Peptides against a protein of PDB entry 3EFO. Designs and how they scored, part 117

Target 1, 262 residues: chain A of PDB entry 3EFO
Amino acid sequence: SQLADLYKSCETDALINFFAKSAFKAVLHQPLKVIREILVNQTAHMLACYRKNCASPSAASQLILPDSMKVLPVYMNCLLKNCVLLSRPEISTDERAYQRQLVMTMGVADSQLFFYPQLLPIHTLDVKSTMLPAAVRCSESRLSEEGIFLLANGLHMFLWLGVSSPPELIQGIFNVPSFAHINTDMTLLPEVGNPYSQQLRMIMGIIQQKRPYSMKLTIVKQREQPEMVFRQFLVEDKGLYGGSSYVDFLCCVHKEICQLLN

## One batch from the design tools (peptide; made by RFdiffusion4, then SolubleMPNN)

Design b2_p13_8_s1 (from b2_p13_8, 7 letters changed)
Fold by OpenDDE base, seed 3:
Structure b2_p13_8_s1 (fold): chain B 262 residues (1-262), chain A 13 residues (1-13)
Amino acid sequence: as target 1 above (262 residues)
Amino acid sequence: SSYVSINIDELLK
């Protein structure tokens, strides 16, 4: 069907860009609550239409997503959890205005990265490989106390270190003997000069490539207070300011779809 | 038609 073809050709990154800009434009004229409801409604309607007209029959307990839009819910949840769409007193008007303006000027690739950061397990680096490590989902569940992860969203870059990070990697990256010796106040990695350090720097360079802004590097130690800031970029988890986890959002969307179809 | 199916019941566990 024509509808099926439409869903096959749909690109989630383009959609999220559109929804983001539309929502952020609407902020000027509509209450935030209404905007959020519209976004959820649009998501549910799109997916309900697919289920009704394009998908094979399935159990009511199944959430059916077209393959081309399989990541739409996670992006939509990220959008809904953005400070621009939240009415929390903890978020300054200036911050909302700033992020609104940023997104309004972002291209598809920029907004994709902004809403869903790239999280790379750099502790798995092969110094002989030219390939970037495969990104993991942005959730605490994907972190490891033994791991070192690089997170980037186009504006910020974080290097997260587990409490049990390999000492050899710590020394390789920071030229210090242990986790405890890492200075989290630094915004630049030292020029250690070993292959691992060079590879990491290369990866950071690749990530920075073609980004409109220079990403400031923040070093984060697991279980230290600044880790709380880092955790806010684990967008699939429950947000600090009341945003739902990805799982919760999926359930919400599913419920709404069922209501539309039944 | 290719699609992804998510079992909501499993997510609620």
Scores: peptide ipSAE 0.318, ipTM 0.877, DockQ to the pose 0.927
Fold by OpenDDE base, seed 1:
Structure b2_p13_8_s1 (fold): chain B 262 residues (1-262), chain A 13 residues (1-13)
Amino acid sequence: as target 1 above (262 residues)
Amino acid sequence: SSYVSINIDELLK
C-alpha cells in the first residue's frame, strides 16, 4: 500500500484489519456513536501507553507516534469515515451492507489498500524503468493541474487528469490531440502502443495483480462533475459526509491522549 | 525505538 511503502507500517495493517472487522461486526448490535468512540479511545489508549512507557519526555504540543504505528491514526480515520460507520441519510442501506460484507472478508493486504488507496503520479513515469513511481499522500494538496495520477483501492481505479496535463502525455495515453478530446466514458485505455502507454498499462497490471476483484477504470478530468467521486478517495481530506481530515483527527487524538495522561 | 513527533500547533496553522 501507499502508506506501507512510505512508513514501513506492517503491524498497523493487521490492526486496522482487526479493528475494521470488529467494528463492522459490532454495527449489528451497538450504536454507531459508541463504535466510533471505542475506536477513537482505543487509538488514544495505545498511543498514550507508548508515550507513558516508551517515549522520551516531550512538549505537550507534541504528538508522539511510535515508528510501528506511524500510520495508525490515518488508517483509523479512514475507518471512521467509512460509510459503514456513518449514519448519514445520504448513504443507502444497501451501500453500507455491501461495504460491510466486503470488508468482513478482506485480508490484511486488501483492507489496507481499501482504506488507504494508492495514488501514483503517472506523469512522472520513466518508460525505461519497471519500478512503480513513488506514491503520494491521498490529498488534493498532492495533486497538480499539470499532473496525471492513478488511484486504486482494490475495487476502483481512477485515472485523474489535470486541466493542464501535458499534451504529449494525453496523446501518448489516449491518442487524442488534447485534454478536451479525452472521452471520460471509456473504461479501458486504448492500445496506443508507444512506450509510455505500455508502461502505464504495465503499472496498471501490477496494481491489479493479486487483487481479488477486477478494478473498473474511471477516467476523471479535473473540474468536471465526476471528479467529485474521485475526491472521495482522497482520504486524508475532509469527508463528503462529515468525516474529519487527517489533520483534524490527529488533533482529536492528541487531545484525548493528553486527557488520559493528565 | 524510533518515533515520529508531530507538532500539533504547527498543524493548526
Scores: peptide ipSAE 0.264, ipTM 0.856, DockQ to the pose 0.651
Fold by OpenDDE base, seed 4:
Structure b2_p13_8_s1 (fold): chain B 262 residues (1-262), chain A 13 residues (1-13)
Amino acid sequence: as target 1 above (262 residues)
Amino acid sequence: SSYVSINIDELLK
């Protein structure tokens, strides 16, 4: 998948891991605002350097990203939007401390998944295939009311169901006749035993096996209250607590680069 | 070396 190709940038993954740990260490002795500014500046400087020294001349409206850093901005934005770097009263101190400690111990692969979750359109599952479905971008725009999506970030797992998700899939997963009958209080999928259920469970198992932490499963119905929590993991969208969308961040970075070069 | 070019103006649409 295109998204999978984006994640093949090992260099960016390492950089994000480094920046994350550096920033999360710095929160102990530096203001959050300063830390965020440093991260943005570092991003801009790196990209400006590339543009100046490595890239061909281009229009001012063009943001040029080297292939090795093509996903740096999206990850950086995710980092900037992490609760550890946000001073919001809505975020508990315990949560900040918890996530900080987690990231400080994460390897490159772990931090990659943590900052940019895997979002899988499981409504497209081929029960005859052993392959995972191609991940989609973590944005509301990629969701559909007719779809069912599995999101995992290494710590949490969400099963999101659109209000118009296919009844046959609902039946297959939950053994209930309709969306309305799904019990969102469950943290485990029922063992329905049909091929679709088995395939989904297998996928969930594969995702879990690759992670050092046991991910709690949360069932989320579209337009219900818990969806708000789920949407916080759609990291390319604007954050609830002041985080920028990916698009906005790109514009910000571009502006900063232009300022550095002009 | 390959690169990705993003048209910022298009992103704003």
Scores: peptide ipSAE 0.275, ipTM 0.859, DockQ to the pose 0.648
Fold by OpenDDE base, seed 5:
Structure b2_p13_8_s1 (fold): chain B 262 residues (1-262), chain A 13 residues (1-13)
Amino acid sequence: as target 1 above (262 residues)
Amino acid sequence: SSYVSINIDELLK
């Protein structure tokens, strides 16, 4: 069917870019609450239409997503949780304005990365491989106290270290003997010169490649105060300012779809 | 497959 073909041709990154720019433009003349409602409704309607007209019969408890839109909900949730669309006093007008302007100028690839960061398990690196490690979902549940993770969203880059991260890796990256010795005030990694350090720097370079902004590096130790800032980029988790987790959002979307179809 | 199916009941567990 034409509808099925349409959904097959949909690209989530393009949709999110469109929705983001549309919403951020609308912020100037519509209440934030209305904008958020529109976004949720649009998401629900699109998915409801697919379920009704394109999807095979399934149980009511199933949320059915076209393959091309399999990550639409998570991206949409990220958009909804962006400071531009949040009506919270903790968020300054200046910050909203700044991020709004940034997104309004972003291409599809830029906005994709902006809304859903790359989170890479650096501790799993094979120094002999030229391949990037597979990104993990942006959630605390995917972190490990024994791990080291690199997060990037096109504007910021974080190197997160678990409290039990391997000393050998710490030595390799920072040239210090232990976690406690890591200086989190640094914005550049030392040039240690070992294979692991070189590989990490290479990865960072690849991530930075073709990005319009130079990403500032922040070193984050688990359980230290700056980790709170880092956690805000774990976009699948519940937001600090009341944004839903990905799971909660899925349930919400599912409920809305069911209401539309019943 | 042409679609992804998410079991909401399982997510709530």
Scores: peptide ipSAE 0.288, ipTM 0.866, DockQ to the pose 0.808

Design b2_p13_8_s2 (from b2_p13_8, 7 letters changed)
Fold by OpenDDE base, seed 1:
Structure b2_p13_8_s2 (fold): chain B 262 residues (1-262), chain A 13 residues (1-13)
Amino acid sequence: as target 1 above (262 residues)
Amino acid sequence: TSSVEIDMDKLLA
């Protein structure tokens, strides 16, 4: 069917780019509450239409997403949780204006990474492989106290270290004997020269080469205060300023779809 | 059309 073809051709990253720019433009002349409602409604309507016209019959307890939109809800939630669309006094006008302008000029690839960062488990690196490690979901549940993770969103890069990170990896990356010796004020990794260090630097280089902005590196130790900033980029978790977790948003979308169809 | 199904009851349990 024509509708089925439409959903097959739909690209979530392009949609999110469109919705983001549309919403951020609308901020200038519409209340934030209205904008958020429109975004949720649009999401629900698109998915309701799919369920009604394209999807096979399924139980009401099931949320059905076309493959092309399997990550639409998570990206939409990220958009809704962006500071530009949040009505919180803790967020400065300057920050809102800055991020608004950034997104308004972003291409599809840039906005995709901006709203949903890459989170890479670099503690699993194979120094003999040229392949990047598979990204994990941006949630605290995917972190490990024994792990080391690299997060990048096109503007910032974080190297997160668990409290129980392997000393050999710490030595390999920082040339220090233990977690306690890591200097979190550094913005550049030392050139240690071992295979692991070189592989990590290569990965960081690959990530940077694809982005228009130079990403500042921030070293983050688990359970230290600066980790709070890092956690804000774990976009599937509940936001600091009242944003929903991914699970909560899925529930919200599901309810809206059911209301539209019943 | 290929679809992803999420069991909301299980997810919310």
Scores: peptide ipSAE 0.322, ipTM 0.889, DockQ to the pose 0.910
Fold by OpenDDE base, seed 5:
Structure b2_p13_8_s2 (fold): chain B 262 residues (1-262), chain A 13 residues (1-13)
Amino acid sequence: as target 1 above (262 residues)
Amino acid sequence: TSSVEIDMDKLLA
């Protein structure tokens, strides 16, 4: 069917780019609350239509997503949680304007990365491999006190270190004996020269490739104050300014779909 | 049509 073909041809990254730019344009003439509602409604309607017309029968307790939209909800939630669309007094007009302008000029790949960062478990690196480690979901639940993670969203890069991160890796990256000795005021990694350091630099380079902006590096120690900023990029978690977790958003979408189909 | 199914009951458990 024409509808089935439409869903097959649809790409989540393109949709998110479209929705983001549409929403960010709309903020100039519509209330934020209305814009958020429209985005949620559009998401629910698209998925409801799929369930009704394209999906195989399944239990009502199941949320059914076309393969092309398997990650649409998580990206949509990220969009909804962006400062441009949040009606919070803590967010300055200048910040909103800045973020809006950034996204309005982003291509599909840029916006995808912007809304859902890459989170890489650096502590699992194989120094003999030329491949990037597999990204993990952007949630605190995926972090480990024993781990080291690199997060990048096209604009910012964070190197997060668990309180119990391996001393050998710390030595390899920073050339210091322990976690406590890491200087988080640094925006550049030292040239240590060992294979692990070189591999990390390579990964960072790959991430930076084809990005229009140079990503600022922030070194973050777990349980230190700057970690709070880092946590804002764990987009599947509950946001500081009222944004839903991914799980909560899925429940919301599912509920709305069910309501549409009743 | 290929689809992904999320068991909401399991997710909420």
Scores: peptide ipSAE 0.318, ipTM 0.886, DockQ to the pose 0.910
Fold by OpenDDE base, seed 3:
Structure b2_p13_8_s2 (fold): chain B 262 residues (1-262), chain A 13 residues (1-13)
Amino acid sequence: as target 1 above (262 residues)
Amino acid sequence: TSSVEIDMDKLLA
């Protein structure tokens, strides 16, 4: 059917870009609550339509997504949790205005990365390989106390270090003997010169490539106060300002779809 | 049509 073809041709990254820009334009004329409701409703309606007209019959307990939209919900949740769409007093007007303008000018690739960061397990680097480590889901559950992770969203770059990060890697990256010796006030990695350090720097360079903004590096130690900033970018988790986790959002969407179809 | 199915009961368990 024509409808089925439409869903097959759908590109989630383009959709999220569209929804983001539409929503961020709407904030000038509509209440935030209304905008959020519209976004949820649009998501639910699209998926309900698919379930009704395109999907094979399945149990009501199942959430059915077109393959082309398999990541739409997570991106939509990220959009809904963006400061531009939140009316929290903790978020300054300047910050909202800033992010609004940024997104309004972002291309599809930029907005994709912005809303869902790339989180790389740096501790798994193979110096003998030119391949980048596979990104993991942006959730605390994917972090490891023994791990070192690089997070980037096109605007910010974080190097997160677990409390039990391997001393040899710490030495390789920072040229210090232990986790405790790492200076988190640094915004640049030292040029240690060993293969691991060089590879990490290469990866960081690759991530920085084709990005319109230079990403400032923030070094984050697990269990230190500044980690809270980093955690805000673990977008699948519950947000600091009351945003839903990905799981909670899926439940919400599923419920809405069921209501539309029943 | 190719689709992804998420078991909400399992997810919420």
Scores: peptide ipSAE 0.325, ipTM 0.889, DockQ to the pose 0.907
Fold by OpenDDE base, seed 4:
Structure b2_p13_8_s2 (fold): chain B 262 residues (1-262), chain A 13 residues (1-13)
Amino acid sequence: as target 1 above (262 residues)
Amino acid sequence: TSSVEIDMDKLLA
């Protein structure tokens, strides 16, 4: 059907880019609450339409997403949780203005990365492989105290280290004997020169490739203060300023879809 | 039409 074809051809990254720019433009004209409601409603309407016209019958307890939009909700939630759309005094006007302007000029690929960061388990790196490690979902549940993760959103890069990260990896990356010896004030990795270090640097380089902005590196130790900033980028978790987790948002969307269809 | 089904009951459990 025509509708089925439409959904099949739909690309979430393009949609999110569109919604983001539309919403960020609307910020100048409409209350944030209204904008957020519109975004949720639009999401629900699109998915309700799919369920009604394209999807096979399923139980009401099931949330049905077209494959092309399977990650739309998570990205939408990320958009909704962006500081531009949050009415929180903790977020400065300058920060909102800055991010708004950034997104307004972002292409599809850039906005995708911006709203949903890459989170890479670099502790799993194979120095003999040129392949990037598979990204994990941006949630605390995917972190491990024994792990080391690289997060990048096109603007910022974080190297997160678990409190129990392997000393050998720490030595490989920082040339220090233990977690405690890592200097988190540095914004550049030391030139250690071993294969692991070189591989990590290569990965960082790849991530930086074709990005319009040079990402500043922040080294973050688990349980230290800077980790709070890092956790803001774990976008599937509950937001620092009251934003919903991905799960909660899915529930919200599902309920709204059901309301539309019943 | 390829679709993804999420069991909300399971997700919320």
Scores: peptide ipSAE 0.322, ipTM 0.887, DockQ to the pose 0.889

Design b2_p13_8_s3 (from b2_p13_8, 6 letters changed)
Fold by OpenDDE base, seed 5:
Structure b2_p13_8_s3 (fold): chain B 262 residues (1-262), chain A 13 residues (1-13)
Amino acid sequence: as target 1 above (262 residues)
Amino acid sequence: TSSVEIDMDELLA
């Protein structure tokens, strides 16, 4: 069917780019609350239509997503949680304007990375491999006190270190004996020269490739105050300014779909 | 049509 073909041809990254730019344009003449509602409604309607017309029969407790939209909800939630669309007094007008302008000029790949960062478990690196480690979901639940993670969203890069991160890796990256000795004021990694350091630099280079902006590096120690900023990029978690977790958003979408189909 | 199914009951458990 024409509808089935439409869903097959649709890509989440393109949709998110479209929705983001549309929403960010709309903020100039519509209330934020209305814009958020429209985005949620559009998401629910698209998925409801798929369930009704394209999906195989399934239990009502199931949320059914076309393969092309398997990650649409998580990206949509990220969009909804962006400062441009949040009606919070804690967010300055200047910040909103800045973020809006950034996204309005982003291509599909840029916006995808912007809304859902890449989170890489650096502590699992194989120094003999030229491949990037597999990204993990952007949630605190995926972090480990024993781990080291690199997060990038096209604009910012964070190197997060668990309180119990391996001393050998710390030595390899920073050339210091322990976690406590790491200077988080640094925006550049030292040239240590060992294979692990070189591999990490390579990964960072790959991430930076084809990005229009140079990503600022922030070193973050677990349980230190700056970690709070880092946590804002764990987009599947509950947001500081009222944004829902991914799980909560899925529930919301599911309920709305069910309501549309009743 | 290829689809992904999420069991909401399981997700909420």
Scores: peptide ipSAE 0.294, ipTM 0.873, DockQ to the pose 0.907
Fold by OpenDDE base, seed 4:
Structure b2_p13_8_s3 (fold): chain B 262 residues (1-262), chain A 13 residues (1-13)
Amino acid sequence: as target 1 above (262 residues)
Amino acid sequence: TSSVEIDMDELLA
């Protein structure tokens, strides 16, 4: 059907880019609450339409997403949780203005990365492989105290280290004997020169490739203060300023869809 | 039409 074809052709990254720019433009004209409601409603309407016209019948307890939009909700939630759309005094006007302007000029690929960061388990790196490790979902549940993760959103890069990260990896990356010896004030990795270090640097380089901005590196130790900043980028978790987790948002969307269809 | 189904009951459990 025409509708089915439409949904098949839809790309979440393009949609999110559109919604983001539309919303961020609307910020100048409409209350944030209204904008957020519109975004949720639009999401629900699109998905309700799919369920009604394109999807096979399913139980009401099921949330049905077209494959092309399977990650739309998570990205939408990320958008909704962006500081530009949050009315929190903790977020400075300058920060909102800055991020708004950034997104308004972002292409599809850039905005995708911006709203949903890449989180890479670099502790799993194979120095003999040129392949990037598979990204994990941006949630605390995907972190491990024994792990080392690289997070990048096109603007910032974080190297997160678990409190129990392997000393051998720490040695490989930082040339220090233990977690405690890592200097988190540095914004550049040391030139250690071993294969693991070189591989990590290569990965970082790949991530930086074709990005319009040079990502500043922040080294983060688990349980230290800077980790709080890092956790803001775990976008599937509950937001620092009251934003919903991905799961909660899915529930919200599902309920709204059901309301539209019943 | 390929679709993804999420069991909300399971998700919320």
Scores: peptide ipSAE 0.292, ipTM 0.873, DockQ to the pose 0.897
Fold by OpenDDE base, seed 1:
Structure b2_p13_8_s3 (fold): chain B 262 residues (1-262), chain A 13 residues (1-13)
Amino acid sequence: as target 1 above (262 residues)
Amino acid sequence: TSSVEIDMDELLA
């Protein structure tokens, strides 16, 4: 069917780019509450239409997403949780204006990475492989106290270290004997020269490739105060300023779809 | 059309 073809051709990253720019433009002349409602409604309507016209019959307890939109809800939630669309006094006008302007000029690839960061488990690196480790979902539940993770959103890069990170990896990356010796004020990794260090640097280089901005590196130790900043980029978790978790948003979308169809 | 199904009851359990 024509509708089925439409959903097959739909690209979530392009949609999110469109929705983001539309919403951020609308901020200038519409209340934030209205904008958020429109975004949720649009999401629900698109998915309701799919369920009604394209999807096979399924139980009401099931949320059904076309493959092309399997990550639409998570990206939409990220958009809704962006500071530009949040009505919180803790967020400065300057920050809102800055991020608004950034997104308004972003291409599809840039906005995709911006709203949903890459989170890479670099503690699993194979120094003999040229392949990047598989990204994990941006949630605290995917972190490990024994792990080391690299997060990047096109503007910032974080190297997160668990409290129980392997000393040999710490030595390999920082040339220090233990977690306690890591200097979190550094913005550049030392050139240790071992295979692991070189592999990590290569990965960081790949991530930086074709990005319009040079990403500043921030070293983050688990359970230290600066980790709070890092956690804000774990976009599937509940936001600091009242944003929903991914699970909560899925529930919200599901309810809206059911209301539209019943 | 290929679809992803999420059991909301299971997810919320």
Scores: peptide ipSAE 0.296, ipTM 0.876, DockQ to the pose 0.920
Fold by OpenDDE base, seed 3:
Structure b2_p13_8_s3 (fold): chain B 262 residues (1-262), chain A 13 residues (1-13)
Amino acid sequence: as target 1 above (262 residues)
Amino acid sequence: TSSVEIDMDELLA
């Protein structure tokens, strides 16, 4: 059917870009609550339509997504949790205005990365390989106390270090003997010159490539106060300002779809 | 059509 073809041709990254810009334009004329409701409704309606007209019959307990939209919900949740769409007093007007303008000018690739960061397990680097480590889902559950992770969203770059990060890697990256010796006030990695350090720097360079903004590096130690800023970018988790986790959002969407179809 | 199916009961368990 024509409808089925439409869903097959759908590109989630383009959709999220569209929804983001539409929503961020709407904030000038509509209440935030209304905008959020519209976004949820649009998501639910699209998926309900798919379930009704395109999907094979399945149990009501199942959430059915077209393959082309398999990551739409997570991106939509990220959009809904963006500061531009939140009316929290903790978020300054300037910050909202800033992010609004940024997104309004972002291309599809930029907005994709902005809403869902790339989180790389740096501790798994193979110096003998030119391949980048596979990104993991942006959730605390994917972090490891023994791991070192690089997070980037096109605007910010974080190097997160677990409390039990391997001393040899710490030495390789920072040229210090232990986790405790790492200076988190640094915004640049030292040029240690060993293969691991060089590879990490290369990866950081690759991530920075084709990005319109230079990403400032923030070094984050697990269990230190500044880690809270980093955690804000673990977008699948519950947000600091009351945003839903990905799981909670899926439940919400599923419920809405069921309501539309029943 | 190719679909992704998420078991909400399992997800919420």
Scores: peptide ipSAE 0.304, ipTM 0.877, DockQ to the pose 0.919

